# Ledger of designs, part 310: peptides against a protein of PDB entry 3WG5

Target 1, 218 residues: chain A of PDB entry 3WG5
Amino acid sequence: LAKNIVYVAQIKGQITSYTYDQFDRYITIAEQDNAEAIIIELDTPGGRADAMMNIVQRIQQSKIPVIIYVYPPGASAASAGTYIALGSHLIAMAPGTSIGACRPILGYSQNGSIIEAPPKITNYFIAYIKSLAQESGRNATIAEEFITKDLSLTPEEALKYGVIEVVARDINELLKKSNGMKTKIPVNGRYVTLNFTNVEVRYLAPSFKDKLISYITD
Target 2, 218 residues: chain A of PDB entry 3WG5 as posed
Amino acid sequence: LAKNIVYVAQIKGQITSYTYDQFDRYITIAEQDNAEAIIIELDTPGGRADAMMNIVQRIQQSKIPVIIYVYPPGASAASAGTYIALGSHLIAMAPGTSIGACRPILGYSQNGSIIEAPPAITNYFIAYIKSLAQESGRNATIAEEFITKDLSLTPEEALKYGVIEVVARDINELLKKSNGMKTKIPVNGRYVTLNFTNVEVRYLAPSFKDKLISYITD

## One batch from the design tools (peptide; made by RFdiffusion4, then SolubleMPNN)

Design b2_p29_8_s2 (from b2_p29_8, 13 letters changed)
Fold by OpenDDE base, seed 5:
Structure b2_p29_8_s2 (fold): chain B 218 residues (1-218), chain C 218 residues (1-218), chain A 29 residues (1-29)
Amino acid sequence: as target 1 above (218 residues)
Amino acid sequence: as target 1 above (218 residues)
Amino acid sequence: SLVEKVSATGRVEIELLTDGAASVQKVLS
């Protein structure tokens, strides 16, 4: 049985294999405690596509709802962060945050210029991001435009266009607004109605490894 | 004017952005000394495609010939290593080494299984590896089969099929056999005839950073 | 740096792997 517990953890910085380990650790802890949900406060400029895809898969395999919360004000779910959000059970954004800018690249040249992805790769990620949007009942046209137009949205725009579900200033407002909402994707094959009535909020701290990795990547 | 110097350096392990830094450092040192060539003793199981493509570009931009030498016995130019070799001015292999196995993958799943690349990505790398072979006058059919059949070749087979130019037991035999050969791709827009008559061999050591990175990636 | 440099540009970097060793698998897992 689910306990009246909601976990909150923060993921900040570039999306890498180490970010996958953070997601896996946080979700696993919340699963073990049979939490009603885990909220991941996300602030990322983007990162690696392989790690991003693994994170999306890990979220979709979660035994509990995973809420991506673009937080605090000034944060972004940019690039890889947008895919992760679109792959999650619920998306929230704080005022003054952004989502989008999802064009794939192969990397950087010796002079620091972007190596553009060939059309074949771009088309793969268009299909992928559209599938995430469609599976979650979110705006697949806007999801495509995150790539084709390098589109970025405000929380208000993202809500209006059906990319996200909640605009919230803090965790308390998020819990209040999302209470009674259905997850946008199934949990263990079932759409879950979120129950945030009389919940305990538990904050997960980063591990020593997480702190070390963050220090190295900054 | 080129000095009668040939540099030799070793690159071992996974192909990453740090491996690019190693290639860049080694080639830059040899360029600054106006070496006749640099020999990179390569032993790699593969690695990242972005780093691989950057390494290929760095080799092709080299002001001096870059020779990839799959060495010592038991080493491989596997996967990303094959692309790097095919992008170089000359390929040599020691007895008991291998080359090939170039199928692209998206990464590894949570259970450690391979996430297969979609046909669009596979076809991109087929076109890419064939272009490297064609530009260097090497066997483009076999280069394609490194992907489509997951083909791996012995030095003797690779030589026979026109994938590589030299089979050599050591640096002295390599210099002897490659003396008077033309580079398979241009150096500064010109095909260079290798002159290894009365050359000094200088070995480049890994930097402290190179050693640290190797320790972390092993 | 113990971690590969990832771009802070807000782009999805496609780190495609080429078929290779258990060692590459260890770095990604």
Scores: peptide ipSAE 0.037, ipTM 0.381, DockQ to the pose 0.277; fails the geometry check
Fold by OpenDDE base, seed 2:
Structure b2_p29_8_s2 (fold): chain B 218 residues (1-218), chain C 218 residues (1-218), chain A 29 residues (1-29)
Amino acid sequence: as target 1 above (218 residues)
Amino acid sequence: as target 1 above (218 residues)
Amino acid sequence: SLVEKVSATGRVEIELLTDGAASVQKVLS
């Protein structure tokens, strides 16, 4: 039986292999304690595609629901963050946050200009992001436009278009609004109805390494 | 008039943005002194594709011939190193070195396994490496096979197949053998005949940063 | 400290590596 525990952890900054380690650690802790869910407060401008894909896979392999919460106001799930969100069991956003802008790039030139991804690569990520949206029952057309139009959405727009499931100002409102919702992807092969009635909220602190990496990448 | 100066510098380790900075610095020094050429002693297992592409571009923009010399014995111009070599004005290899193995990957999974590049990405790099070979009048079929067959060649094989121009045991033999050769790509829009008669050889030392990064990435 | 090079522009960076690279690229911060 799942314990009436919900974990909350923060992931901020660029998506890297260290970010994967954070996701893995946080989810593992929540799994070990048989939590009802883990909420990841996400604020990212984007990052590496390989790390992003690994994070998505780790979320999909989670034994418990993983909720991505774009928080606080002013935060974003930009680029890689959008893929991660679309790969998760539930997406929430705080008012004043954003999601989208998912165009892949190869990197930066010496002058700091973007090295554009070739069409073949762009098309790969279009297919990938659409698959995430489709698998999660989210708006695949908008997911594609996150790349093709470099589209960014407000929480209200994202909710309206069926990209996300919840707009909430804080964790308490998130728990209240998401209570009774089904996960958008399976947990251990089954869609789970979230039960946030009489839950204990446990905050996970970042490790020292997590703090250091966040500081360096910001 | 080009001075009778040839610069020699070493680049060792993984191809990164720091490796680009090394190439840029070394070539810039040689350009400023109006050198006849710069020889880059290269030993790399590979690295990042974006950095590699930037390095190739920097070589192509050089005001002087850039010679890639796979050195010493036991060294390799593997993966990204092969692309760099194919983008250069002349390629030399020491006996006991290797070139090739150019298959692109997306990165590494958590268990250290390779994340394979999708066919679209692989095909992009096939086209890219073939273009480098074609532009330099080198064997484009073998260049493709560096990816499709993960082919690695000895200096003797690479010379035989028209991938490289020189096999040399040391800098002195390289200068002797390459004297009078034309660059395989233009320098400032013109193919240059190398003149290594009565040249001064100047060795460039790595910066402190270069040494540190090399140590960390090895 | 060592960090991975990531997108500074809010884009998904495809950290394409070539085979033979021992690890994901890290940069000195």
Scores: peptide ipSAE 0.040, ipTM 0.364, DockQ to the pose 0.275; fails the geometry check
Fold by OpenDDE base, seed 4:
Structure b2_p29_8_s2 (fold): chain B 218 residues (1-218), chain C 218 residues (1-218), chain A 29 residues (1-29)
Amino acid sequence: as target 1 above (218 residues)
Amino acid sequence: as target 1 above (218 residues)
Amino acid sequence: SLVEKVSATGRVEIELLTDGAASVQKVLS
């Protein structure tokens, strides 16, 4: 029996327009190969709101399930990463990772202090993050608190509170646990049941451009 | 009689964190030399809101008058440049320049289309730009329309509507026309009367860093 | 970052742009 393909790609660092390009490239490759799903190993401290919103939209437009996996241990889906996760078809976290801390800011002062977002902006992102949670059948109250309280959760807490779907130590455990789960948002207008019974795992490498950007941003 | 010093510096291109560094460096040099004023020759299509707000704050904290001069002909104080101008002690424009077009955006889509700012964000910047206009005794209604109508004005229109203080063809004409004017915002808590009767004009050059950044952004 | 002080802090940067966002992307490319 022909194996279904599951792609795994890594996205690390700040969420920028280049991160959108990475998501788009990786998802497009997986779509072209008619993959059963793509798993994005995500480790981000956050980033730009515009890029984040574009990434969420790109995920929602995906022809295949997009699984956000906060990995490895020590990684985070902080800030923009949480929005992206909440906009995805399935969220998984490895033990020792975190999710949350979503309070929007206008930026940083020259001394490194945060420039606070005005209430109008904060309230916009509260509405947005709650919408993502509601549409994905995830905890909208906790989603709001990711902003209002700058809340960060462990994988176990996030699972308990219905923010994420899976806690997994590695890709094999993730595939095993997520097998038979329905996507939390539609794929092409339908909730898809994940089938990971007979899959080939294919790892996607960063492009030369991706490597260069990472080198410059480090 | 010892000549007072007026510094002239150029800031061209997008408003970024590097533009803040340029403003800070130039103003600091002029402050250290106890200059009568600094004139910033500004030509910008706009840029980042956080950097813009930091620049406005830096201008407001200046120990000397900061004059924004939209120069040369063909230049603009577009978008973020308008906010900076409205936050300054005096605005001048050369004939053939423009000011305005201040609608905030979230960014650009991958195809280059504008991602519109939500009403809550737009309304925040309306309040902000109106505050800058009001505090500087400039036309707050037109300031709002720079956003709501994406309005751009000629120097003559901007002068007529009380957005700017001077139309000048060159630095000599600017100094002549602005001599004896009061700053539109306080310098160290006081409205200062500009004295350009006996001044030495000193031009500040871009640093090596400034040149490198400009080279990369072009 | 040589080109941009990339904030390492875990907050959503609402990089509200008034104009010219496309050029910031070019600097990072």
Scores: peptide ipSAE 0.032, ipTM 0.379, DockQ to the pose 0.281; fails the geometry check
Fold by OpenDDE base, seed 3:
Structure b2_p29_8_s2 (fold): chain B 218 residues (1-218), chain C 218 residues (1-218), chain A 29 residues (1-29)
Amino acid sequence: as target 1 above (218 residues)
Amino acid sequence: as target 1 above (218 residues)
Amino acid sequence: SLVEKVSATGRVEIELLTDGAASVQKVLS
């Protein structure tokens, strides 16, 4: 029996336009090979809201399921990363990771202080994050509180509150636990049941450009 | 008679968090010296939406009038620059400049193609740009079309359509033409009548940091 | 084109750039 392929790729660091390019490249490769899914190992403190929104859109336009996996232990899907996760087909987290802290800011001042976003922007992102949660059947109240309270959750809390679907220590456990789950949002207009019973895991390495950009933005 | 001070500063290049820092620094200096106004000579192809919104907020919180001047000839207040202009107390443009092209994008793909923003984001920025126009008594219909049609205007068109207040070839002509005009938005809760009859023009140079950042982002 | 940047503290950053591929690529880069 021909094995289904699952791709795994890592995205680490700030969410930027280059991060979008990485998402696009990785998803495109997996689409071209008709993969069962792609797992994005995500570790981000956040980044650009525009890039985030583009990434969410790219994920939602994917021809295959995109699983956001907050990994490894110590990693986070903070701020923009939370939006990306909430916009994806399935969210997994490793123990010792975090999700949340989604309050928009305008940036950092020269002294390193946070510049607060105006209420109009904050309210927009409240509506946006709630829509992502609602569309994916996830906890929209907690999603709002990721902004209004700058809430951060552990994997166990996130699972308990219905923000995420899986807590897994590694890729093998993730595949085992997510096997038979339905995507939380449609793939090409249909909710897909994941089949990870006979899969080949194929790792995608970052391009040289990806490495260079990560180095510059780190 | 003690001369009123008008500050002039240049902001060129992409709108980023560093651009916010420049705006903040320049406006703060002018505020501290109780200037009649600050003129920001703006030349930008656009940039980050978050930085733009912060800049707009910073301008609107200014203790003194902030005039956006699209200058020199050949310059533009494109995309984010248009929002900044629409959020300011007065907009001026030099002949041979442009304003508009405000459609949000998520970024550029690796092949250089534009990644379209999802309708939700586009609609948000439509509402936002319209609010800026309405609050400033400027043409909200054209402001919307800056997004929906990716419209770009000449200074003459922008003046004709009520998007901007002044067409001026240089700072001296700008001061002459804007003398006696009311700010299009409040300064500390009050609409201010500009008085440029007896002013000292004081130019603010970019800091070394500003120069370095511009060099990196160019 | 509006490009949003989310800060290192996990906050969403918004950016706006023109449809000129070169200009947006620089901001998004």
Scores: peptide ipSAE 0.034, ipTM 0.252, DockQ to the pose 0.261; fails the geometry check

Design b2_p29_8_s3 (from b2_p29_8, 13 letters changed)
Fold by OpenDDE base, seed 4:
Structure b2_p29_8_s3 (fold): chain B 218 residues (1-218), chain C 218 residues (1-218), chain A 29 residues (1-29)
Amino acid sequence: as target 1 above (218 residues)
Amino acid sequence: as target 1 above (218 residues)
Amino acid sequence: SLVEEVSKTGRVEIPVLTDGAASVQKVLA
């Protein structure tokens, strides 16, 4: 019986236009191979809202399920990472990770203080994050509080409150726990039941460009 | 009679956090020397709204007049550059330059198409750009149209419509024409009358860091 | 480092791009 393929790719660091290129490249490879899914190991402090929205749209346009996995322990899906997760087909977190802190900011002052976003912008992102939560059948109240209270959650809290679908220590546990789950958003207009019974795990490496960007950003 | 100093610095390219550092460095040098003013030769297609807002705030906090000069011919104060100009003490343009096209976008799709900003974001920036125009005694209706119509103006149009204060071919003509003008916004809480009768022009060079960033962004 | 200043953004930066930010994509191609 032909093994279904599951891709695993890592996206680490700030969400930028380059991060969009990474998501697009990784998802495209997995789509071309007719993968059962792609798992994105995400570790981000946040980043650009524009890139984030484009990434969400790219995930929503995916021909295959995109699973956001906050990994490894110590990683976060902070800020933009939370929006991306909420826009994905399934969210998993490793123990010792975090999700949330989604308050939009205009940036940092020279002294490192946050420049607050105007209420109109904050309210836009509240509406947006709530929409992502609602469309994915996730907790829209907590999604709002990720902004209004700058809330961050543990994996256990996020699972309890219906923000995420899986807590898993590694890829094998993730595949095992997510097997038979329905995607939280449609794939090509249909909710897909994940089938991880007979899968080959393929790891996608960063491109040379991805490595260079990471090296410049580290 | 001791010559008053006027600094001239160039800021070219995208508005980013690095552009803020350039503005801050240049203005700080001019402040430390108790300059009569600093002229920023600006050529930008636009950039980040966060960096733009920080730059506007830095200009507003300046201890000396900051003159934005769209220069050389072929240059633009596009998008974020227009906001910066409207936040400054005086705007000048060289013939053959442009100002405007301020519509906020969420970015570019992979195909290069503009991802439109949601109405809430657009409306925020409309309110912001109108506020900058109103506070500086400039045309708030045209400032709004820089967004709503994606309007771009010639120097002559911008002068005619009360968006800018000076059309000048070079620094000498700019100094001559702006001599005796009042700043359009306060310097340390007071409208300052520019005195360019006995000035030494000092050019500020890009730092090594500025050159490296420009090299990476070009 | 120059890198550390870019990395400090732990929050959804709403880069409202104003028209013209297209050129950042070209530099890393």
Scores: peptide ipSAE 0.108, ipTM 0.552, DockQ to the pose 0.295; fails the geometry check
Fold by OpenDDE base, seed 3:
Structure b2_p29_8_s3 (fold): chain B 218 residues (1-218), chain C 218 residues (1-218), chain A 29 residues (1-29)
Amino acid sequence: as target 1 above (218 residues)
Amino acid sequence: as target 1 above (218 residues)
Amino acid sequence: SLVEEVSKTGRVEIPVLTDGAASVQKVLA
């Protein structure tokens, strides 16, 4: 039996335009090889809403399932990372990770204080995050509270509340638990049942450009 | 002699996430056919900075030259459109078009008044637009003034000041004038000399989805 | 940078670029 390929790539740090390039590159490689899925190990404190929205779109336009995996323990899908996760085909979290804290801001003042977003922007993101949750059959009430209460959840809470689909310690447990699950959003217009019964795991390394940009933005 | 293909597509209206999808689709089609270039006929009042930045990145990652053509007469590459143009391999404008007015805002209040961006955001976009101009060998001083003075230019002024490369009345004149020009930024790591000596022009129509979204967002 | 500042707080930021003709609703749509 021909082995299906599952790609794994890491995206760490701030969500920027360069993060979009990483997502696009990684997903494109996996699409070209007709992979069963790509798992993105995500660890982010958040970042730009612009890059976030485009990453969500790129994921939703993927020809293959994109699994967001909040990993390793100690990692987070904070702020922009939560939106990205909610826009994906499947969300997994490792124990000791977090998700949430999605209230938009305008940035920081020179003294490091938060510049609050006007209500209109906040309401836009409430509608946006609720749409992501609803489209994926995830808890839209909690998604709203990620903004209105700046709520952060543990993996166990996120699973319990129907925000995420899997809690897994590692890639092997993730593959085992997600085997036979349907994607929460469509892939090329159809909900796909994940088949991880006979897979080869391929790790994608960051490009030299990715490393350089990460070094500059970190 | 095998005819090289030049694609032409239209992008009109606000710069949104759907506009990114259009850019991505059009460029991808042209890449797949190994086109000599794609010309995007752009007419935009501006839009989201998030979508804009991702469009710029998608253009800069293109496997083929992407020419932004501000067209037809009466069109503009306003605000976000200017950034997109400055991020592209070649800028052309038709007579009677405009470029500039790049000052970022946070949006509009309920009464339709502009919510001003804080200095930090404005300074970010000054740095960003200057980088686009510098990377493309275009006038970075004028690029900055597109923000600081909210400057708008005619095609003749933009050409004179070294913001754009071509003033052309139509696609035929654009092809004629840009033939033998080098791209202002690299394509796959190299500056490409455009060859429009023996080309077939192919027009890309908007997809049904593109038409539907345009209808909803217009 | 603005990006560096946003990263420290875990927040999302959306700048808008418009000539004034586009409504925020359309820009955000």
Scores: peptide ipSAE 0.041, ipTM 0.259, DockQ to the pose 0.274; fails the geometry check
Fold by OpenDDE base, seed 1:
Structure b2_p29_8_s3 (fold): chain B 218 residues (1-218), chain C 218 residues (1-218), chain A 29 residues (1-29)
Amino acid sequence: as target 1 above (218 residues)
Amino acid sequence: as target 1 above (218 residues)
Amino acid sequence: SLVEEVSKTGRVEIPVLTDGAASVQKVLA
């Protein structure tokens, strides 16, 4: 009996146009193989809002479920990472990770101080993050507070507040806990029940280009 | 009967990318020899947050238990050192040491004054340190106060408040007291019971590079 | 749209969504 395939890939570092290319490549590979799902191990401090929005759109257009897994311990889905997670079919976090701190900024001044975003931009992202939460059946009040209070949560808090779906220590626990869950957003217009019975896990390695860019940007 | 091996190594000074290399090297050696554990004698005033987070991640990925031992008397696991300790499988402190003072800063001004971190950064590290404490079954309230109050504790206070597991005067007392304890975080997905019966202690000396960098940074 | 809001603010700068960790390279803990 042909085992269902689950892909696992890693995305680490700042969210940029290159991060979009990584998401697109990984999801495309998993789509081509008709995988049951792809798990993206995410560790990001955030990044560009434009790249983030493109990534969210690419996830939402996926032909298969995309699971964002904040992993390993010590990782974060910070800022842009939170938006990406909220735009995904399922969010998991490892113990020792964080999510939130979503307030937009215009950048950093020469002295390292934050250049605040004008209210119009902040309000735009409040509306945007609330929409992602609402569409995925996640806590839109907390999603707003990720901006208005620059709130960050532990996995346990995020689970308790209905921001995320799974706390898991590793891929095996994630597969076990998420088996039989419905996707929080549609896949091709339908909510999918995840089937992780009798799966083969396939790891997607970073491309040479991925490694080089990570080395330059880290 | 082949004696179980316990490695002991020293990490002293500021937490930097080089400190990560030290942790990685020491843990890798102990992993290769299938050691029962490695004890890292830690004395640090803190350092870079990025390096700290990488070190925590490396500890959490260890194939063997990593014990952080704040040693010798007069040493501290200050700032970044506290995070590293909270990310480890077991924390020990010698009498006359300290732990805490975890408030993030952006650096020092030309006049030596602290450049305060913006609330975003502070809140991020609050979530992060709380997650480390929660995952390890340590006091997350005190972990937060290490930031919000810039709190520092004695070994006795830290033990009493459930921040650390052992107060020990030396390696022999540490081995004796920690024998039969469970790791506070998993090793390869499982909580391990420490077995320090009939062990050989092996000391890992600093590399020549380690000595040189310590000399330059101290 | 984000582009529209950026245009209305007269700033061409794309908002950065970073938590304190993007500045972690400069953060001393």
Scores: peptide ipSAE 0.094, ipTM 0.361, DockQ to the pose 0.086; fails the geometry check
Fold by OpenDDE base, seed 2:
Structure b2_p29_8_s3 (fold): chain B 218 residues (1-218), chain C 218 residues (1-218), chain A 29 residues (1-29)
Amino acid sequence: as target 1 above (218 residues)
Amino acid sequence: as target 1 above (218 residues)
Amino acid sequence: SLVEEVSKTGRVEIPVLTDGAASVQKVLA
């Protein structure tokens, strides 16, 4: 029986224009192979807001379900990573991971203190993150608090509050738990029921370029 | 009868990228020899959060149980050391040691006063430390208080509150008390019951590089 | 748009959405 293919790829580090290129490449490969889904193992402290917004758009334009999996244990979908997750078709977290802390900043001062964003910018991102949560049927109140309180959640809290859909220790548990779930946003205009009953898992390696740029930006 | 091997290695000083290299090397040696476990005798005042998070990930990816042993008497698993311990398969403490004091800081001012981390950073690490505790079935409330109250505990208190699993005076007592215990987190996806009934203890020495860098960073 | 809002603030800098971990390299835990 022709196995449905599920791709797995890792994205680690700061969200930049290069991270957009990684998302685009990985999703494109999975689209070309008509995969059942792609799982992105995400570990990020955040990054650039412009790159984040482009990544969200790319995910929403995907022809296949894009699952954000905050993995491995100790990883985070922090700040920009939270926005990306909220813009995706399904969110999973491994035990020991975190999500949140979404308050925008302009940067860091020489002493390492945060340079605060002006209220106009903060309010823009409050509206944006709430819209992502609302569109995906996730907790918009908590999404706002990710900014206004700089809130960070455990996987258990995030699941409890309806921010995420799955807590899973590994890819096998993720596939098992998400099997039969509907995507939280449409794929090609339709909410898709995930079918992971008879799947082949294919791991995508970062390109040489991906490795080099990740190494330079770290 | 082929004796199960237990490795013992010491990690002392500040948590840095070099400390990650030590953990990685020691665990790799023990994995290669298919050891029953590795015991890391830990004595640290803390260090870099990035290095700490990488160490936690490396421990959680271990193919064998990694036991953190706060040793000798007078040692601490302070700050970053507490996170590392909470991310491990089993925690032991010697009498006269301490654990806790996990509040993140940005550094020290010229006058030696602490530069406080912004709430964003503090909240991130609250979520992170709670997730480590929850994943390992340890006291998440106390884990949070390690940050919010800068709490430090004795071995007896830490055991009482369910932060650690063993109080032991030496390696022999540790092996005796932990024999038959289950790991607090999985090894290769499974909770392992430790078997220390017929073991050979092998001590790993720091590499020359380890000694040199430890000497330079101290 | 974000660009419009940034322009209205008189700053050309695009906001950074980082957790404390961007500073975590400098965070002593």
Scores: peptide ipSAE 0.066, ipTM 0.320, DockQ to the pose 0.095; fails the geometry check

